# Peptides against a protein of PDB entry 5JXT: the designs that were tried, part 39

Target 1, 319 residues: chain A of PDB entry 5JXT
Amino acid sequence: SLLPKKEINVYIGMSEMQVKWYQKILEKDIDAVNGAGGKRESKTRLLNIVMQLRKCCNHPYLFEGAEPGPPYTTDEHLIYNAGKMVVLDKLLKRIQKQGSRVLIFSQMSRLLDILEDYCVFRGYKYCRIDGSTAHEDRIAAIDEYNKPGSDKFIFLLTTRAGGLGINLTTADIVILYDSDWNPQADLQAMDRAHRIGQTKQVVVYRFVTDNAIEEKVLERAAQKLRLDQLVIQQGRAQVAAKAAANKDELLSMIQHGAEKVFQTKGAFGTMAEKGSQLDDDDIDAILQAGETRTKELNARYEKLGIDDLQKFTSESAYE

## One batch from the design tools (peptide; made by RFdiffusion4, then SolubleMPNN)

Design b1_p12_1_s2 (from b1_p12_1, 6 letters changed)
Fold by OpenDDE base, seed 4:
Structure b1_p12_1_s2 (fold): chain B 319 residues (1-319), chain A 12 residues (1-12)
Amino acid sequence: as target 1 above (319 residues)
Amino acid sequence: MKVVPAFSERPR
């Protein structure tokens, strides 16, 4: 029988470099961040800020001139300059040691490029599929990954490209390196490993940059997912989940953690304390804290009715 | 092994 998947949000501090770039993104549009644009502020501008902040949470090298060089080299800097990479690097060692195989999903094909460089640097054998991958190459990659005795440890996928009904039950670990705005896209990604033919406990690690925009992306996704569930259960097919964030919602998301980011010199959380030198106990602590916060997050939304879940207020998550 | 170019050197 298929075991229920275990889902854990992994809350990760920004590296020093991420903090610096996060500050720069906010400073560039400080008037918009402060809400000074009022009704004149375009939704497009706010969406652009959100997208830049999400890039920063993923990896600072997604910005031009962020990577150290020339000469440009794939080295430890690729890891320590992004909190998610630091955690990923330690987690993958554990996953490999336990004889697991892993799917890594991202929204960003350019992040998969970084992850390819990382895989090569660490000597991890991988497959890749994104939205540009030809159909034949997609089949070949899936077959190469799924073959008996495959030496491919990692499968790199864009969330939406990986969502297309493929079977990857030869993996038992799923890492969501970032989150989709639509929680159903992430569920569909998980279901590549968590389906008929899986023989192991599927574990899903969702990476979430702590004290940043990604917490609000996660909260919004959790809210939407719960709303979708309640709508189905109550037969209220007319209750369209708010598909698009309004300006105020976007602004509140951008502002989340911004003050603390501006005040911060250096890295956040465990990244400030240990940098890239996480040990196994640090990873266990991060995972345990993540499991707790995941339960708390879910419990907050499980208590809410449809009417409450339609209100995207930062406050309604704390009542 | 396919030599993957450094991230910043990849064609966009």
Scores: peptide ipSAE 0.272, ipTM 0.759, DockQ to the pose 0.157
Fold by OpenDDE base, seed 5:
Structure b1_p12_1_s2 (fold): chain B 319 residues (1-319), chain A 12 residues (1-12)
Amino acid sequence: as target 1 above (319 residues)
Amino acid sequence: MKVVPAFSERPR
């Protein structure tokens, strides 16, 4: 029988470079961030801020002039300048040592470019699929990854391209490097490994930048998922897919952690204390704290009825 | 070591 998947939110502090770029994004649009733009502030402007903040949470090199150089080189700076990369680098070593194979999902093809450079730098053999991958190349990548005795350790996928009905049960670990606004897209990604033919316990690690916009993206996705589950259970087909985040919700998401980000000099949390020197005990502590916070988050939304869940449900702006 | 072009040098 297929074992239930274990899902753990991994809460990760920003690197010093991420804090600097996060501050710069907020400062550039400080009037909008403070709500001073009033009724004239466009929803589009707020959505653009949200997208820049999410890029920062993923990797600062997604911004022009962030990567150190010239000369531009793939080196340890690719890792230590992003909290998620520091945790990923330690976690992948553990996963490999355990004889597991891993799917890494992101919303951003440009982040997969960074992850390719990382894989080459660490000597990890990988496959890649994104939204631009030709159908034949997609089949070839899947077949190469799933091949008996495949030396491919990592599969890099965009969440949407990976969601398209493929079987990747030869992997037992799933890393969601970022989250989709639609929790169903992330579930579909997980279900590439968590499907008939899986023989191992599937573990899903969801990376979440702590004290940043991604916590609010996660909360919103968890709320939507619970609502979708309750609607299915109650047979209420017509709970109208409530509209994309309103301006006030987007503003609240942008403001989350902003004050602490402005007050912070250097990195956040474990990234400030240890940075790239995270050991196995630090990773265990992060995973344990993540498991606790995941249970608390789920318990918060499990107690809410449909009416309470409907007040905060803004569907993703990407439908 | 295969010199992979740095991320910033990748075709956009």
Scores: peptide ipSAE 0.266, ipTM 0.756, DockQ to the pose 0.225
Fold by OpenDDE base, seed 1:
Structure b1_p12_1_s2 (fold): chain B 319 residues (1-319), chain A 12 residues (1-12)
Amino acid sequence: as target 1 above (319 residues)
Amino acid sequence: MKVVPAFSERPR
C-alpha cells in the first residue's frame, strides 16, 4: 500500500543580503507599499512588487548586479547569501546520508540555473527539466534518473514541467523550493514521487521565507485548496472564480513583515545567529518548528466554511 | 562533468 505523504513547511529566515535587497525593493516603490496611491494604484505595479519580493526570497542573485564580481566565481557565497540555500545545503547532506533521492521544484528556471551551479560546486550528480527542455531530452533525463542503480541524486524541475504526468517514484524526497499560486500545481509536482511504484515514505519539504511575502502566498494557496475541496464536496462550481487577488489583498501581502524588515540590521532568525554554520540540531529545530506551524496552519483552514474562505481576512494573519 | 558557467555569465 502507498503510504500517505508527509508534508512539512520549512520556515527559513532571510540572509543579510536578502534583507538588504528586500528593503531596496520596498523602498523603490514605497508610495505603493504604504498605500499612498489608494484605489488608483495599478494592480500590475503591485503584482510586479510581489514578483520581485518572491525573487528575493528565492535568491538575491536573481537581480542584476547582486552577484559578487567580477571575477564571478561559484563559491560558498552562492549558499550563505540565501537562507533557502543554507537550509538546502544541510538538508541535502542529511538526505544523501540516509540513502534518499530528491526532486527539487521551483517556479523559476533561473533559480534552477543557480541550483545547477550549486550541484556542480558540491559534486551532486543531477538531472534537469524545465519548460524549454525538448521532449526527447526530457524523456532521456527521466530515464537516466529512473534507471536501476542511477548515480543521479537530484532532479531539478520547474513545477510546470514536472506536472506533465511523469513518474519519478525512484525519488522519496520532494523539495518545493518555492510555491505556486495554484496549490494544485504543487500537488501535481508531489504526485511525481507519491505514486504507484513508490516503496518509501514520501516526505515533502516546502520552503517558506519567514516574515516575508511567501507566508502570505502559502496562506492564500492553503485557503484556495480548502475552498476547492469544499466546492467539489458541495457541488457549488460557481465559487471558484474569485481566485485572483484584489489590490487590497496584494497590498496586505506586500506589507506583511515589511516594518520588521526595515528595522532589521543583518539577517533573520537562525540565519542571524548561525548563518552558514547551521548544525544538525539547528536543522532538527527548524524542521520541528515547521511541522508544528504546518499543523496549526492546516487546522485554521479545516474549520472554515465556504463564506469565510471567500473573504481574504487580513485579521486571520495576526492570530 | 558538465562545466556550468557562473550564474551571471550564463546566456540570458
Scores: peptide ipSAE 0.272, ipTM 0.757, DockQ to the pose 0.156
Fold by OpenDDE base, seed 3:
Structure b1_p12_1_s2 (fold): chain B 319 residues (1-319), chain A 12 residues (1-12)
Amino acid sequence: as target 1 above (319 residues)
Amino acid sequence: MKVVPAFSERPR
């Protein structure tokens, strides 16, 4: 029988470089961030801010002029300048030592480019599929990854390209490096490993930048997922349509953690204490804290009815 | 080993 997947949100502090870039993004559009634009502020401008903040949470090198150089080099700076990369680097060593194989999903093909450089730098053998991958190359990559005795440890995928009905049950670990606004896209990604033919316990690690926009992206995704479940259960198909965040929701998301980001000198959390020098105990602590917060998040939305789930609960922005 | 150009040097 297929074991139920274990899903853990991994809450990760920003690196010092991420904090600096996150501040710069907010400062550039400070009037919009403060809601001073009022009715004149476009939803498009707010969506652009959200996208820049999400890029920052993924990796600061997604911005022009962020990578140190010239000369440009793939070195330890690629890892320590992004909290997610620091955790990923330690987690992948553990996963490999356990004899597991891993799917890494992102929304951003340019982040997969960083992950390729990382894989080469660490000597990890990988496959890649994104939205630009030709059909023949996609088949070849899947077959190369799934073959008996494959030396490919990592499969890099964009969430949407990976969602397209492929079987990757030869992997037992799934890392969602970032989250889709649509939780169904992430579920479809997980279902590439969590499917008939899987013989291991599938574990899903969802990376979430702590005290940042990504917590609100995650909350909104969890809310939507619960709403979708209740709509299916109640036969009320019409309710699903209000999926697009309004301006006030986007502002609340942008503002989440912004004050603390402005007050922060250096990195956040474990990144401030240890930076790239995380040990196995630090990873265990991060995973345990993540498991607790994941249970709390799920329990929050399980108690809500359809009418409550249709309202964006702004209250969690100031706690 | 193919020296993969740094991320910023990749063709866009």
Scores: peptide ipSAE 0.278, ipTM 0.757, DockQ to the pose 0.200

Design b1_p12_1_s3 (from b1_p12_1, 6 letters changed)
Fold by OpenDDE base, seed 3:
Structure b1_p12_1_s3 (fold): chain B 319 residues (1-319), chain A 12 residues (1-12)
Amino acid sequence: as target 1 above (319 residues)
Amino acid sequence: LKVVPAFSERPE
């Protein structure tokens, strides 16, 4: 029988470099961030800010002039300049020691390019599939990864490319490096490992930048997922969840944690205390805290009805 | 902000 998947949100502090870039993104369009544009503010402008903040949460090197150089070199700076990479680097070492194999999903093909550089730097053998991967190359990559005794440890995928019905049950760990606005896209990604033919307990680690826009992306995704479940259960097909955030929702998401980001002179949380020097106990603490917050998040949305779930509950952007 | 090419995309 297929075991239920274990899903854990892994809340990760920003590196010092991420904080600096997050501040710069907010400052560049501070009038929009403060809602000073009023009714004239374009939804497109807010969506652009959201996209830049999400890039920052993933890796600061997604921005022009962020990567140190010339000379440009892949080194430890690729890891310590992004909180998610610091946690990923420690987690992958543990996963490998356990004899597990891992799927890493992202929304951003350019983040997969950074992850390729990381894999080469650490000597991890990998496969890659994204939206540009030819059909034949996709089949070849899947077959190489799934081969008995495959030396490929990591499979790098864009979430959308991974959604295409492929079987990757030879992996038992799934890392969602970022989240889709549509929780069904992430579920479809997880279902590549969590499918008939899986023999191990599938564990899903969802990386979430703490005190940043990604917490609100996650909350919105959890809300949508619960709404989708209730709509199916009640047979009310007409309750189309408004798939797209409104302006006020986007503004609230942009503002979330912004004040604390402006007040922060260094890194956040465990990244401020230890940076790249995380040990196994620090990882265990992060995972345990994440498991608790995951249960709390799920419990929050399980109590809500359809009408409540249709309202974006912006708790105060400043709490 | 333009996406910077990854290190792997840069000529040596």
Scores: peptide ipSAE 0.025, ipTM 0.567, DockQ to the pose 0.115
Fold by OpenDDE base, seed 2:
Structure b1_p12_1_s3 (fold): chain B 319 residues (1-319), chain A 12 residues (1-12)
Amino acid sequence: as target 1 above (319 residues)
Amino acid sequence: LKVVPAFSERPE
């Protein structure tokens, strides 16, 4: 029988470089961040800020002029300049050592480009599929990955490209490097490994930048998922969960953790304490803390009714 | 070995 998947949110501090870039993004649009743009502030402007903050949470090299150089080299800086890469690098060593194989999903094809450089640098054999990958090349990549005795350790996928019809049950670990606004897209990604034919316990690690926009993206996705479940259960098909965040929701998401980011000199959390020198005990502590916070997050939304879940209660960043 | 160009050298 297929074992239930384990899902763990992995809360990760920003690197010093991420903090600096996160500050610069907020400072560039500080009036919009402070809500000073009033009713005239375009939803598009707020969406752009959210997208830049999400890019920063993924990797600072997603910005022009962020990568150290010239000369441009693939080296340890690719890892230590992004909190998610530091945790990923340690986690992948553990995953490989246990004889597991891993799917890594992102919303950003350009992040997969960074992950390719990382795979080459670490000597990890990988496959890749994104939105631009031709149908024949997708089939070839899937077949190469699923081949008995395949030496391909990692499959890099955009969350949406990994969506329909793909069986990747030869992997038992799923890393969501970032989250989709639609929780169903992430579930569909997990279901590539968590499907009939899986023989191992599937574990899903969801990377979440701590004290940043991504916590609010995750909360919104969890809220929407619970609302969708309750609507189905109660037969209230007419409660179209408003798919798109409003301006006030976007503003609250942008403001989340912004003050602490401005006050921070250097890195956040475990990244400040250990930097790139995380050991196995530090990873275990991060995973354990993540499991606890995951249970707390789920328990928060499980208690809410449809009417409560329709209200985005932003706890204001000022309460 | 496909030398993957540095991320900054990749065409947008």
Scores: peptide ipSAE 0.017, ipTM 0.518, DockQ to the pose 0.164
Fold by OpenDDE base, seed 5:
Parts: structure tokens; C-alpha cells; sequence
Structure b1_p12_1_s3 (fold): chain B 319 residues (1-319), chain A 12 residues (1-12)
């Protein structure tokens, strides 16, 4: 029988460089962030801020002028300048030692480009699929990864491209490097490894930047997922889970942790204490704290009824 | 080591 998947949110502090870029993004649009832009501030402007903050949470090199150079070289700076990369680098060493294989999902193809450089730098053999990958090349990459005795350790995928019906049960670890606004897209990504033919316990690590926009993206995704589950369970097909955040929700998400980010001169949390020198005990502590916070998050939304969940989810019905 | 261009040198 297929074992239930284990899902753990991994809460990760920003690097010093991420804090600086996060501050710069907020400062550039400070009037919008403070809600001073009044009724004329477009939902599009707030969505753009959210997207820049999410890029920062993923990797600061997604911004022009963040990468150190010239010369532009792949080196340890690619890792220590992003909290998620520091944790990923330690976690992948553990995953490899245990004889596991890993799927890494992101929403951002440009982040997969950074992860390719990282894989080459660490000597990890990988496959890649994104939204631009030709159908034939996609089949070839899947077959190369799934072949008996494949030396490919990592599969890099965009969440949406990876969601398209493929079987990757030759992997037992899933890393969601970021989250989709639609929790069903992340579930579909997990279900590429958690499917008929899987022989191992599937473990899903969801990376979440602590004290940042991504906590609110996660909370909103968890709320929506619970609502979707209750609607399906109650047979109430008409309660289309309202997908798009309203202006006030977006503003609240942008403001989350912003004050603490402005007050911070260095890195956050474990990144401030240890930086790139995280040991195995630090990783275990992060995973244990993440497991606790994951249970608390789930328990918060499990107690809510449809009406309570709907009050927090903005208006857009799925037609 | 196949010198992969740095991320900033990759075509968009």
C-alpha cells in the first residue's frame, strides 16, 4: 500500500543580502506599502510588489546588480546569499547520504537556472523541465530520470510543467522551493512522486521564508485547500474557492514582517546565528520546528467551517 | 568542469 506522504513546512530566515533587497523593494514603493496610495493604488501595483518580494525570498540574484562580479562566477556566494539555498545545500547532502532521489519544484524558471548552476557547482547530476521544454525533450528527461540505475539525483521542475500527469515515483523526496497561489498545483506536483509505483515514504519539504510575504502566501494556500476539501466533502460545488487576493489582503501580506525587516541590519534567525555554517543539528532543529508549526497551522484551519474560511478568502469564484 | 555561464550571463 502507498504510505501517506509526510509534509513539513521548513521555515527559513533571510540572508543579509535578502534582507537588504527586501528592504529596497519595500522602500521603492513605501507609499503603497504604508497604504498611503489611497483608492487609486492599483491591485496590479500591489501584485507587482508581492512578486518582487517572492523573488527576493527565492534568491536575490533574480534582481539585476545583485550577483557579485565581474567576473561572474558560480561559487559559495550563490548559496550563502539565499537562506533557502543554505538549507537546500545541507538538506541535499542528507538526502543523498540516505540514498533518496529528489524533485525540486519552483514557480520561477529563472530560479531553476540558478539551481542548475548550483547543481553543476556541487556536482549533482540533474534533469530539468519547465514550461518552455519541448514535448520530446520532456519525455527524454523523464525517461532519463526514471531509467533503472539512473545517476540523475535531482529533477528540477517548474510546478505547472511538473504537474502535467507525469510519473516520477523513482523519487521519494519532494522540495517545494516556493509555493503556488493554487494549493492544488503544489498537490499535483507532490503527486508526481506520491503515486502508484512508489515504494518509499514520500517526504515533502515546503520552503517558507520566515517573517516574510511567503508565510502569508502559505496561510492563504492552507486556507484555500481546507475550503476546497470541505466543499468537495459537503458536495457544495457552488462554493468556488475564491482564488484572487483582494487589495486589502495583498496589502496585509506585503506589510507582514515589514517592520522587523526594516529594523534588521543583518540576516534573520538561524541565518544570523550560523549563516552558511549550519550543521546537522541546526537542520534537525529547523525541521522539528517546521513540523511543529506545520501541525499548528493545519490545526488552526481544520477547526474552521466553510463560512469562516470564506470570510478570509477574496471573491473570485472559479467559473 | 563544464563552465556553465553564471546566471547573470544566461540569455533571458
Amino acid sequence: as target 1 above (319 residues)
Amino acid sequence: LKVVPAFSERPE
Scores: peptide ipSAE 0.026, ipTM 0.646, DockQ to the pose 0.218
Fold by OpenDDE base, seed 4:
Structure b1_p12_1_s3 (fold): chain B 319 residues (1-319), chain A 12 residues (1-12)
Amino acid sequence: as target 1 above (319 residues)
Amino acid sequence: LKVVPAFSERPE
């Protein structure tokens, strides 16, 4: 029988470089971040800020002039300049040692470009699919990954491209490098490994940048997922889960952790303490803390009714 | 790396 998937949110501190870029993004549009635009602030402006902050949480090299150089070289800086890469690098070594195979999902094809450079640098054999991948190349990549005795350890996918009904049950680990605004897109990605034909325990690691916009993206996604479940259970098909964040919700998301980011001179959390020198015990601690915080997050939304779940207020989750 | 133009350099 297919075992239930284990889902763990992995809360990751920003690197020093990410903090600097996160500050710059906020400072560049500080009036919007402070809500000074009021009702006149464009939703597009706020969405742009959210998008830049999410890029920063993924990797600072998604910005022009962030990569050190010239000369541009792929080395350890690709890893230590992004908290998610530091954790990924350690986690992949563990996964490989366990004889597991891994799907890595992102919303950003340009992050997959970074992950390709990383895979080459570490000598990891990989396949890739994104939204630009031709149908034939997509089939070829899936077949190459799934073949008996495949040397392909990693499959790099955009979440939406991975959502298209493919079978990747030859992987047992799923890393969501970032989260979709729609929790169903992430579930569909997980279901590529967590499907009939899987013989192993599927484990899903969801990377979440701590003290940043991604916590609010995750909270909103969890809220929406619970709301969707309750609507189905109660037969209230008319309760349209508010699919799009309003301006106030976007502003609240942008402001989350912003003050602490402005006050921070270095990295956050474990990245401040150990930087790229995470050991196996540090990874275990991060995973254990993540498992606890995941249970707490789920428990917050499990207690809420439909009416409470329609309110995107940080306060309503603490009552 | 395909560098994304800085948000400052993208025309509105």
Scores: peptide ipSAE 0.018, ipTM 0.482, DockQ to the pose 0.047

Design b1_p12_1_s4 (from b1_p12_1, 5 letters changed)
Fold by OpenDDE base, seed 2:
Parts: sequence; structure tokens; C-alpha cells
Structure b1_p12_1_s4 (fold): chain B 319 residues (1-319), chain A 12 residues (1-12)
Amino acid sequence: as target 1 above (319 residues)
Amino acid sequence: LKVRPAFSERPS
């Protein structure tokens, strides 16, 4: 029988470079961030800020002038300048030692370019599929990954490209490097490993930048998922979950953690305390804290009714 | 170390 998947949100502090770039993104559009744009502020502008902040949470090298150089070279700076990379680097060593194989999903093909260079740098054998990958090359990559005795450790996928009905049950670990706005896209990604033919316990690690916009992306996705479940259960097919965030929701998401980011000198959390020198105990502590916060997040949304879940009020999650 | 383009300059 297929074992239930274990899902853990991994809450990760920003590196010093991420904090600096996160500040710059907010400062560039400070009037919009403060809500001073009023009714005239375009939803498009807020969406652009959200996208830049999400890029920053993934890796600062997605921005011009962030990467050290020229000359540009792949070295340890690729890891220590992004909190998610620091945790990923330690987690992948553990995953490899336990004889597991891993799917890494992202929304951003440009992040997969960073992860590809990282795999080469660490000597990890990998496959890659994104939205630009030809159909024949996708089949070849899947077959190469799934073949008996495959030496491919990592599969790099964009969440949408990986969601398309493929079987990857030869992996038992799933890393969601970032989250989709649609929780169904992430579920479809998980279901590539968590499917008939899986023989191991599937574990899903969802990376979430702590005290940043990604917490609100996750909360919104969890809220939507619960709403979709309740609508199905209650037969209320007409409750179109408003798929698109409104302006006020986007503004609240942008403002989340912004003050603390402006006050922070250096890195956040464990990245400030340990930097790139995380040990196995630090990783265990991060995973344990993540498991606790995941249970708390789920318990928060499980208690809410349809009417509560339709109101994206940041206040109603604390009542 | 192999010199490469910056990640910001890579086509999407």
C-alpha cells in the first residue's frame, strides 16, 4: 500500500545578500509598499513587487549586479548568498547518505539554471525538465532518471512542467524550492513521486523564506486548498474561490515582514547565527521547528469554515 | 574555475 506522504514546511532565514536585495526592492517602490498609491496603484505594480520579492527569496543572483563578478564563476558563494541554498546543500548531503533520490521543483526556470550549476559544482548527477524542454528530451530525461540502477540523484523540474502526468516514483524525496499560488500545482508535483509504484515513504520539504512574502504565499495557498476541499465536501460548486489576489491582499503580502527586513542588519535567524556553517544538528532543529509550524498552520485552516476562508483578512487568523 | 555569464543575463 502507498504510505501517506509526510509534508514539512522548512522555514529559512534570508542571507545578508538577500536582506540587502529585499530592502532594495521595497525601497524602490516604497510608496506602493506603504499603500500611498491608493486606488490609483495598479494591481500590476503590486504583482511586479511580489514577483521581485519571490525572486529574492529564491536567490539574489536573479538580479543584475547581485552576483560577485565579473568574472562570474560557480563557487561556495552560490550557496552562502541564499538561505535556501545553504539548507538545500546540507539536506541533499543527508538525502544522498540515506540512499534516497530527490525531485526539486521551482516556479522559476532561471532558478533551475542556478541549481544546475550547483549540481555540477557539487558533483550531483541530475536530470532537468522545464517548460522549454522538447517532448522527446522530456521522455529521455524521465527514462534516464527512472531506469533501474540510474546514477541520477536529482531531478530538477519546473512545477508546471513536472505536473504533466509523469511518473517519478523512483524518487522518494520532493523539495518544493518555492510554492505555486495554486496549491493544486504543488500537489500535482508531489504526486509525481507519491503515486502507485512508490515503495518508500515520500517526504516533501517545502522551502519557505521566514519573515518574508513567501509565508503569505504559503498561507494563501493553504487557505485556497482548504476552501476548495470544503466546497467539494459541501457540494457548493458555485463558490468560485477568487483565484486572483486583490490589491489589498497583495499589499498585505508585500508588507509582511518588511519592517523587520528594514531593521535587520545582516542575515536572518539561523543564517545570522551560523551563516553557511550549519551542522547536522542545526538542520534537525530547522526541520523540527518546521514540522511544528506546519502542524500549527494546518490546524489554523482546518478550524475555519467556508465563510471565514473567503475573507482574506490577516486579522481573522488570530481570532 | 570556468568563467560563465551571470545568472541574471541568462535567457529565460
Scores: peptide ipSAE 0.633, ipTM 0.951, DockQ to the pose 0.573
Fold by OpenDDE base, seed 4:
Structure b1_p12_1_s4 (fold): chain B 319 residues (1-319), chain A 12 residues (1-12)
Amino acid sequence: as target 1 above (319 residues)
Amino acid sequence: LKVRPAFSERPS
């Protein structure tokens, strides 16, 4: 029988470079961040800020002038300048040592470019599929990954491209490097490994930048997922979960952790204490803390009714 | 180390 998947949110501090770029993104549009635009503020402007902040949470090298160079080279700086890469780098070593195989999902093809160069740099054999991958190449990549005795350790996928019904049960670890706004997209990604034909315990690691926009993306996704479940259970098909955040929700998401980011000199959390020199105990601590926070997050939304889950307020999760 | 374009310069 298929074992239930274990899902763990992995809360990761920003690197110093990420903090700097996160500040720069907020400062560039400080009036919008402060809500000074009021009712006249463009929803598109706020969505653009959210997208830049999410890019920063993924990797600062997605921005012009962030990457060291020219000349540009792949080296250890690719890892230590992004908190998620530091954790990924340690986690992949553990996963490989355990004889596991891993799917890595992202919303951003440009992040997969970084991950591809990282795989080459670390000597990890990989496959890649994104939204631009031709159908034939997609089949070939899946077959190459799934073949008996495949030397491909990592599969790099965009969440939506990976969500398209494919079987990747030859992997037992799923890393969501970022989250979709729609929790169903992430579930569909997990279900590439967590399906009939899986023989191992599937473990899902969801990377979440701590004290940043991604916590609110995660909270919103968890809220939506619970709402979708309750709507199904209660037969209330008419309760359209608000698919799109309103301006006030977007503003609240942008403002989350912004003050602390502005006050921060250097990196956040474990990235400030140890930088890129995480050991196995640090990873265990991060995973344990993540498991606890994951349970707490789920427990918040499990107690809420449909009416409460329709209110995206930061406060309603603390009552 | 092989020189490459910056990641910001790569086409999306």
Scores: peptide ipSAE 0.635, ipTM 0.951, DockQ to the pose 0.575
Fold by OpenDDE base, seed 3:
Structure b1_p12_1_s4 (fold): chain B 319 residues (1-319), chain A 12 residues (1-12)
Amino acid sequence: as target 1 above (319 residues)
Amino acid sequence: LKVRPAFSERPS
């Protein structure tokens, strides 16, 4: 029988470089961030800020002038300048030692470019599929990954490309490096490993930048998922889940953690204390804290009705 | 170390 998947949100502090770039993004559009644009503020402008903040949470080198150089080289700086990379680097060592194989999903093909260079730098053998991958190359990559005795440890995928009905049950670990606004896209990604033919316990690690926009992306995704479940259960197919955030929702998301980010002179959390020098105990603590917060998040939305789930709960912005 | 373009300069 297929075992239920274990899902853990992994809450990760920003590196010092991420904090600096996160501040810079907010400062560039400070009037929009403060809601000073009023009715004149375009939804498009707010969506652009959200996208830049999400890029920052993924890796600061997605911005011009963030990467050290020229000359540009792949070295340890690729890891320590992004909190998610620090955790990923330690987690992958453990996953490999356990004899597991891993799917890594992102919304951003440009992040997969960073992850490719990282894989080469660490000597991890990998496959890649994104939205630009030709159909023939996609088949070849899947077959190379799934073959008996494959030396490919990592499969790098964009969430959308991974959603396309493929079987990757030869992996037992799924890392969502970032989250989709649509929780169904992430579920479809997980279902590449969590499917008929899987023989292991599938574990899903969802990376979430702590005290940042990604917590609100996650909350909104969890809210939507619960709403979708209740709509199915109640036969209320007509309850159009408001798929698109309104302006006030986007502002609330942008403002979440912004004050603490402006007050921070270094890194956040374990990134401030240990930087890239995380040990196995630090990883276990992060995973345990993540498992607790995941249960709390799920329990929050399980108690809500359809009418409550249709309202964006702004109240959690100040706790 | 191999010199490369910056990640920000890579085509999307």
Scores: peptide ipSAE 0.636, ipTM 0.952, DockQ to the pose 0.563
Fold by OpenDDE base, seed 1:
Structure b1_p12_1_s4 (fold): chain B 319 residues (1-319), chain A 12 residues (1-12)
Amino acid sequence: as target 1 above (319 residues)
Amino acid sequence: LKVRPAFSERPS
């Protein structure tokens, strides 16, 4: 029988460079961040801020003038300037040593470009599929990854490209480098490895930037998933309509952790203490803390009814 | 080390 997948949220501090760029993004639109525009602030402006903050949580080199250079070169700075890359670099060494194979999903094709250069830099053999990959090239990449005795360790995918019903049961580890606003897209990505033909325990690591916008993206996705489940169980189709964040929800999400980010000199959490010098014990501590926080997060939503979830989405817009 | 374009300048 297929074993249940193990899902762990991995909470990761920002690097010093990420903190500096996160501050710059907030400062650029400080009036919107402070709610000074009130009800007149455009939803489009708030959505743009959210997208820039999510880019920062992924990698600062997605912004012009963040990458060291010219000349631009791939070196250790590609890892230590992003908290997620520091954790990924240590986690991949452990995964490889265990004889596992890994799917890495992102919403951002430009992040896959960074991950591709990283794979080359570390000597990891990989496949790649994104939204621009031709159908024939997609089949060829899947077949190359799945072939018996394949030397491909990593598969890099956009979450949308991975959602297309493909079988990747030759991998047992899934890394969600970022999260979709729709939790069903992430579930569909996990189901590429977690399906009939899998012989190993599938483990899913969801990377979440701590004290940042991504915690609120995760909470909103968990609320939506629980609501979708309850609507299906109760046959109440009408409740699903409020899927899009309102302005007040977007503002609350942008403001989450902003004060601490402005007060921070340097990196956050384990990134401030050890930077790129994480050892195996530090990774175990991060994974254990993540497993605890994941259980706590799930337990909050499992007890909520439809009416409580609807109230919570309205009250979290005023806190 | 091989010189390359910045990641911010790569086509999306």
Scores: peptide ipSAE 0.633, ipTM 0.950, DockQ to the pose 0.583

